Peptides against a protein of PDB entry 5HOI. Designs and how they scored, part 165

Target 1, 351 residues: chain A of PDB entry 5HOI
Amino acid sequence: FRYMPFSPAGTPFGFTDRRYLTMNEVGYVSTVKNSEQYSITVSFFDVGRFREYHFEDLFGYDLCFLNEKGTLFGQSKTGQIQYRPHDSIHSNWTKIIPLQAGERITSVAATPVRVIVGTSLGYFRSFNQFGVPFAVEKTSPIVALTAQNYRVFSVHYSQFHGLSYSLSELGTSSKRYYKRECPLPMSLPNINSDMKKDANLDYYNFNPMGIKSLFFSSYGDPCIFGSDNTLLLLSKWRSPEESKWLPILDSNMEIWKMSGGKETTDIHVWPLALAYDTLNCILVKGKHIWPEFPLPLPSEMEIRMPVFVKSKLLEENKAILNKKNEIGADTEAEEGEEDKEIQIPVSMAAE

## One batch from the design tools (peptide; made by RFdiffusion4, then SolubleMPNN)

Design b1_p18_8_s2 (from b1_p18_8, 8 letters changed)
Fold by OpenDDE base, seed 4:
Structure b1_p18_8_s2 (fold): chain B 351 residues (1-351), chain A 18 residues (1-18)
Amino acid sequence: as target 1 above (351 residues)
Amino acid sequence: SEKEEEELYAKVEAALAR
């Protein structure tokens, strides 16, 4: 297993000179390879609130986290990090994170008040927004980080224990754990089934955990979107005994519904954020499961517990069609190839 | 300032304790 640099909703280069370093509800950060350097662009969905900016990257930043106040960049091998406020009133700062031999920064996160760095050796480093260090903690190897305000959601990987997660709050003087290295019931990419397509192999090599994104919901609940395209939400995390992961959306099922019950392999959900009861996402059309350039406009997908079985819906629809045909047998309606769109009952779309 | 961060954190903790 190789620890790779992870950023929320980051994309691989593939066969191109450009990729997204990260994207979320605020915007998207792209990098373009220009010979020995990179050009980074920080773009926003709310063009009235934010101004797009760009800069030359001589370091080859491979980690990124975007928030409403600034962008954190990191270089996984050198340990360099840079924070760039969106507002030019605040100064950019750069820091080098000390790395041991073979250690990599695996993920970075930033809020308006905290900067977090996680490593392949499980060093968890916390800073304020000005790069003043609070603490260094040794955890299990960190594979992904996200943060909202003072809260941090961290994903850990152990070769022996698989995936775990922590949920913590970073005060000025102390770190509080709500959850500490608890099992994460997320499915890992199935190398044997999914790697039959070259496009999936490129993505797996970029992101071997298959974590497309992780974020906090608008309500402050940890969310993770894995390779199975299921959105998991951590419910009741304030009550350690009651805390559970809820599969609040099967995006493959939603795409199947949107296609009228046709199997499709060219439409993919790329997660950005969970706002209230809607997944903000990019609908990706094409061979790759990740968005290309230009970035499509974000779409909203309403959250739904995956209660439906495709086979049952197909049987129920066949039964409805057969009943309509038994009632309609007296009208010589021409056999137009009516694309038999599976009418999913509105009640089943609302449950 | 560290003091403004502490005051903001205390407000957040007080809001989370509700």
Scores: peptide ipSAE 0.000, ipTM 0.294, DockQ to the pose 0.012
Fold by OpenDDE base, seed 3:
Structure b1_p18_8_s2 (fold): chain B 351 residues (1-351), chain A 18 residues (1-18)
Amino acid sequence: as target 1 above (351 residues)
Amino acid sequence: SEKEEEELYAKVEAALAR
């Protein structure tokens, strides 16, 4: 295992000269290799509200976080961070984060009011939006960060304890914990099963934790989307004793339903955000599980608890087919049985 | 709102109870 720089919904280069540094509901940040430098483009989905911009990156930024007010960049090895407001009224700022020997910035997050830097040694560094430091805290090694307003969702990794998470609020005078290094019930990528396809190995080498993205919902709940393609939401986080992770969407099940019960191996969900009761995502078609260029338009997927078992749906559908065949026994049933789409009952598709 | 959050959780719990 090695600590890799993580950004929400970031993609590997693969065999290309370009990748997405990050993407969410606001937009997407791309980088293109140009000899020893990179060209970064910050693009937006709401082209009426925002203007695309680009710049030359001489540092090789490998960390990014996009919000409605600006973009935070980071270089995992050098400790350089840069904040670029989208509005030209506010100045860009750059800072060097002090790193120990072998320490890496593993994740960065930015809100309109806070900048957060997490490291492979578990240094949690907080700043205001102008890069003025508040505090440095020592935690378990940080592998991923996201933030909304004053709230921070952090994912930690220990070789001894596996994945944990924290939920904290960065007030003006103090940090409050709602959750502190609690076990995270997310499945890690299984190298032996999931990595049988070469395309998955490239992604695993880029993102060993398999965290495709993490974000706060529109309601302010921590969400995480792992390698199992299940969206987890942290429910009741204000009540520490009642807090639970809810598997609010099995995206593999939803793709299976959308395909009429056919096993599709070429359609992949790439998470962007949770807005109300819909997962904003990119539907990726192809060999790679991540979006390539150009970026497809975002799609919406309604959240649904994985209550249905595929085997039960298949049995019910066979029972319906057998009843139809018993009623329809007089007409020539010679046409090939194999390719019949599983009619998912409209009631199960609307619930 | 906290109420809309509770209504979303109630929808999720109602979907789990079926």
Scores: peptide ipSAE 0.006, ipTM 0.348, DockQ to the pose 0.023
Fold by OpenDDE base, seed 2:
Structure b1_p18_8_s2 (fold): chain B 351 residues (1-351), chain A 18 residues (1-18)
Amino acid sequence: as target 1 above (351 residues)
Amino acid sequence: SEKEEEELYAKVEAALAR
């Protein structure tokens, strides 16, 4: 196993000179290889509120986190981090995170009030938005981070215990845990089944945990989107005994519904954020499960509990077809039946 | 708000109870 740098919804280079370092509801950060340097562009979805900007990266930043006030960059091997406010009134700052031999920064997060750095040895480093350090804590190895305001959602990996998560609040004086290294019921990528396609192997080498993104919802709930394309939401996290992960969206099922019940292998959901009851996402069409260039427009997908079974919907549709055939609709339709869109009952499409 | 979070949880729990 190798710890890789993780950023929310980051994409690999693949065979290209460019990739997305991160993307979310605010925008997207891209990097382009230019000989021995990189050109970074910070782009926004709300072009009326924000202005796109670019800069030359001589360090090869491989970690990124975008928020409404600025962008945090990190270099996983050197330990360099840079925070760039979107507003030119505020100064950029750079810091070197001390790393031990073989240690890597695995994830970074930034809010308007906090900067967080996680490492492959489980060092959790917290700063204010100006790069003033608060504390260093040693946890289980960190593989992913996200943050909203003062709250941090961290994903940890142990070779012995698998995935765990923590939910914490970074006050001025102390870190409070709501959850501390609790089991995370997310499926890991199955190398034997999922890696049969070369495109999946390239993505696995970039992101071995298969975490496409993690974020806080608009309501402040931790969300994670894994390799199974299921959106998990942490419900009731304020009540330690009542807290549970809810599978609030099976995106493969939703794509299957949108295709009229056809098995599609070329449409993929790329998660950005959860806004109220809708997943903001990129619908990716093609060989790669990640968005290429140019970035498609974001789409909204309504959250729906995966209560429907494909087999039952297929049986119900066969029963409807058989009833239509009994009512004397002409026999010429037999050869074209394999291509007929499964009519999802409007009652099931509106629930 | 905590109330909007509870309403979202109630919608999700109601969808699970169906």
Scores: peptide ipSAE 0.007, ipTM 0.362, DockQ to the pose 0.023
Fold by OpenDDE base, seed 1:
Structure b1_p18_8_s2 (fold): chain B 351 residues (1-351), chain A 18 residues (1-18)
Amino acid sequence: as target 1 above (351 residues)
Amino acid sequence: SEKEEEELYAKVEAALAR
């Protein structure tokens, strides 16, 4: 296993000179490799509220986190971080995170009030929005971070224990844990099944945990979207005994429904955020499971528990077709029966 | 609000219990 720099919804370069460092509901950060330097662009979905900006990156930032107030950048190997407010009234700041030999920054997160840095050795470093340090804590190796306001969702990896998560609140005086290194019931990428396509190997090499994104919902619940394309929500996290991960969306099932029950291998959900009951996402069409350039417009996908099994829907549609054929015995059996759009009953779309 | 979060959880749990 190799620790790789993780950013929410970040994309690999693949065979191109450009990638997305991160994207969410606020916008998307792209980087283009120009010989020995990079050009970074911070773009926004709300073009009326925010102004796109760019800068030359001489450090090769490979970590990014975007929020409504600024963008945090990090360099996984050198330990350099930079915070860039979107508003020019506030100054940019830079800091070097001390790294041990072989240590990497694996993830960074930023809110309007906190900056968090996680490392491959499990150093959890917290700062305010001005880069003033609060604390350094030693945890299990950090592989991903997200934050909302004062809350931090951290994902940890151990070769012995697999994936775990923590949910914490970074007050002014102390860190409170709601969850501390609890098992994370997310499926890891299956190298043997998923790696049959070269495009999946490139993505696995970029993101070996298969975490496409993690975020807080609009209600402040930790969300994670893995390689299985299932959105997990941490329910009841305020009650340690009642807290559970809910599979609130199977995006493969939703794509299958949207295609009229056709197996599609060229449409992929790329998660951005969860707002209320809708997953904000990019619908990616193509060879790669990640968005390329130009970025498609965001789409909304209603959250739905994966209560329905494809086989049952196919059996029900076959039963409906058989009943129609029993009533309509005189019309020629045209050979195209396999390509008929499965009418998903509106009742099954509303449950 | 915490109440809106609880109502969302209750809806999701009610959908899971069916």
Scores: peptide ipSAE 0.006, ipTM 0.358, DockQ to the pose 0.022

Design b1_p18_8_s3 (from b1_p18_8, 9 letters changed)
Fold by OpenDDE base, seed 5:
Structure b1_p18_8_s3 (fold): chain B 351 residues (1-351), chain A 18 residues (1-18)
Amino acid sequence: as target 1 above (351 residues)
Amino acid sequence: SEKENEELYKKVEKALAR
């Protein structure tokens, strides 16, 4: 196992000279490799609120976090971080995070009020938005971070215990834990099933945990989207004893429904954010499970608890087809072999 | 099935609103 730099919804280079460092509801950050240099572009979905900007990256930033106020960059090996406000009012700042031999920055997060750095040795470093340090804590190895306001959702990995998570609040004087290194019930990538296509091998080499993204919902609930394409939401986290992960969307099931019950292997959900009851996502078409260039427009997908089993829907549709064939057997109408799209009940397609 | 799903959604919504 190797600790790889993680950024929310970041993509690999694959066979290209370009990738997305991160993307979310605010926008997307791309990097293009030009010989020994990189050109970074920070793009936004709301072009009326934000202006796209670019800069030359001499450091090879491999970590990124985008928020409404700025972009945090990090270099996993050197420990360099840079915060770039989107506005011209605040200056950019750069800092070097001290790293031990073999230590890597594994994830970075930024809010308008906090900057967080997590490492492969489990150093959790917190700063204000100006790069003033608050604290250093030693945790289990950090593999992913996200943050909203003062709250931090961290994912940890242990070879013995697998994935765990923490939910904390970074006040002015102290860190409060709501959850501390609790088991994360997310499935890890299954090498034998998921890696059968060469296109997926590049992604899992880039992201061995298969965490496509993690974010806070608009209501401030921690969300994670794994390799199983299931959106998990942490419910009731304010009550530690009542807290549970809810599988609020099976995106593979939703794609299957949208396709009229056809197995589609060329459509993939790429998660951006959860806004209210909708997953903001990119619908990726093609061989790769990640978006390529140009970036498709974001799509919305309503959250749905995966209560229905494909087998039951297929049995119900077979029963409807058999009833239609029993009624149609008395009328010699040459209704041709039109591709009998599985009629998903209109109630299931329109809600 | 639909009623059980609606009850589950109402339980999820009530769990999210807390």
Scores: peptide ipSAE 0.000, ipTM 0.308, DockQ to the pose 0.028
Fold by OpenDDE base, seed 4:
Structure b1_p18_8_s3 (fold): chain B 351 residues (1-351), chain A 18 residues (1-18)
Amino acid sequence: as target 1 above (351 residues)
Amino acid sequence: SEKENEELYKKVEKALAR
């Protein structure tokens, strides 16, 4: 296993000179490699509220977090971080995070009030929005971070314990834990099945945990979207005994439904955010499971518990077709190759 | 709101109980 720099919904370069450093509901950050330099562009979905901007990156930022007030950049090897407000009122600031030999910044997060840096050795560093440090805590190795307001969702990895998560609140004087290094019931990438496609190997090398994104919902619930394309939401996290991960969307099942029950291998969901009961996402069409350039418009996907089994739906549709054929056997067989779209019952589409 | 979260959880729990 290798600790890699993680950013929410970040994409690999692949065979291209460009990638997305991060994307979410606010926008997307791209980087283009120009010889030894990079050009970074911060783009927004709400073009009326925000102005796109770009700058030259001499450091090769490989970590990014975008929020409504600014963008945090990080360089995993050097420990350099930069915060860039979107407005011109607040100044950019740069800081070097002290790293031990072999330590990497693995993830960064920023809110309008907090900056968080996580490392491969499990150093959790917190700052205010101006880069003033609050604390350094030693945790299990951090592989992913997201934050909303004062709350931080962190994912940890141990070779011995697998994936765990923490949910914490970064007050002014203290860190409160709602969850502390609890088991994370997320499926890891299956190297033997998933790596048969070269495109999946490139993505696995970029993101060994298969965490496509993690975010807080509009209601402030931790969400994670893994390699299995299932959106997990942490429910009842305020009550330690009642807290559970809910598989609120199987995006592969939803794509399969939208395709009329056709097995599609060229359509992929790329998660951005959860707004109320809809997953904001990019529908990716192509060989790669990640969005390429230009970025497609975001799509909304209604959250649905994965209660349906494809095999049962196929059996039910076969039974309906057989009943129609038994009733229709007296009318002339017009040989129309009716594309046998699986009629998903409207009741299952509306519930 | 906390109330809207409870309604979402009730919808999800109702879908799981079917």
Scores: peptide ipSAE 0.000, ipTM 0.333, DockQ to the pose 0.023
Fold by OpenDDE base, seed 2:
Structure b1_p18_8_s3 (fold): chain B 351 residues (1-351), chain A 18 residues (1-18)
Amino acid sequence: as target 1 above (351 residues)
Amino acid sequence: SEKENEELYKKVEKALAR
């Protein structure tokens, strides 16, 4: 197993010279390889509020986190990090994170008030927005980070314990844990089933945990979107005994419903953010499960708990079709079995 | 707000109870 650099909704290069370093509800950061250099572009969805900017990257940044105030970059191997405010009022700053032999920066996160760096040896480093260090803590190996305001959601991996998560608040004087290295009930990519599609091999080599993204909801709940395309939300995290992961959206089921019950293998959900009760996402059409260039416009998908079993809906539709065939006369139209749209009951669309 | 989170949780819990 190799610890790979993780950024929220980051994409691999694949066979191209370009990739997304990160994307979320604010925008998207792209990098293009030009010989020995990289050109980075920071783009925004709200073009009225923000101005796109670009710069030459001589370091080969492979970690990124975008927020409303700036962009954090990191180089997993060298330990270099750079924070770039969007506004010209604040200066860019650069730091080198000291790394041990074989240690990698695995994830970075930034809010308007905090910068967080996580490593493959479990070093959790916290800074303010100006790069002033607060603390260094040793945890289980960090594989992913996200942050909102003072809150940090971290994902950890141990060969012995699998995936765990922490939820913490980074005050001025102390770190408070709401959750500390608790089991994360996320499915890991199944090497035997998911890797049979060549197009997925490149992605799992880039992201072996299959974490497409993690973010905080608009309400401040930790969310994670894994390789199973299920959105998990951490409910009641303020109450340690009542806290549970809720599967609030099966995106494969929603795509299946949107397709009229046709098995589509060419449509994929790429998560950006959860705003209220809607998943902001990119609908990816094509061979790759990740967005290519140019980036499609974001789509909204309503959160729906996977209460419906696909098999029951198929059985009910077969039973309705059989009843229609028993009542309907001899119209010989050999309309092939493949094109029959599954009528989803209207009552399921309106709630 | 904490209240808005509780309402979201109640929506999700109602969907689970069906």
Scores: peptide ipSAE 0.000, ipTM 0.339, DockQ to the pose 0.023
Fold by OpenDDE base, seed 3:
Structure b1_p18_8_s3 (fold): chain B 351 residues (1-351), chain A 18 residues (1-18)
Amino acid sequence: as target 1 above (351 residues)
Amino acid sequence: SEKENEELYKKVEKALAR
């Protein structure tokens, strides 16, 4: 196992000179490799509210977090971080995070009020938006971070215990835990099943945990989207005994429904954010499970708990087709059998 | 049934709104 730099919805280079460092509901950050240098572009979906900007990166930033006020960059090996406000009112700042031998920054997060750095040795470092340090805490190895306001959702990995998560609030005087290194019921990528498609190998080498993204919902609930393409939401996290992960969307099932029950292998959901009851996402068409260039427009997908088993729906549809064929057997119409789209009855799409 | 799904959605919305 190798700790890799994680950024929310970040993409690999693959065979290209360009990738997305991160993307969310605010926008997308791209980097283009030019010899030994990188050109970084920060782009926004709301072009009326924000202005796209670019800069030359001499450090090779491999970590990024975008919010409505600025972009945090990090270099996993050197420990360099840079915060760039979107406005011209506040200055950019750079800091070096002290790293031990073999330590890597694995994830960074930024809100308008906090900057968080997590490492492969489990150092959790907190700063204000100006790079002034608050605290250093030792946790289990951090593999992913996201933050909203003062809240931090952290994912941890142990070789002995697998994935865990923490939910904390970074007040002015102290860190409060709502959840501390609790088991995370997310499936890890199965190398033997998921890597059988060459197109996925590059992605799992880039992101061994298969965490496509993690974010807070518009209501402030922790969300995670794994390699199984299921959106998990942490419900009732304020009540430690009542807190549970809810599978609020199986995106593979939703794509299957949208395709009229056809097995599509070329459409993939790339998660951006959860806004109310809709997953903001990129619908990726192609060989790769991640978006390429240019970035498609975001799509909305309504959240639906996976109540129905695909096999039962297919059996019911076969039973309906067989009943129609038994009733229709008296009329000789030879019309070609082949491309009968399984009409999912509107009632079963709405049930 | 659409009604049971609407009730499930309302339960999810009510769980998200807390």
Scores: peptide ipSAE 0.000, ipTM 0.301, DockQ to the pose 0.030; fails the geometry check

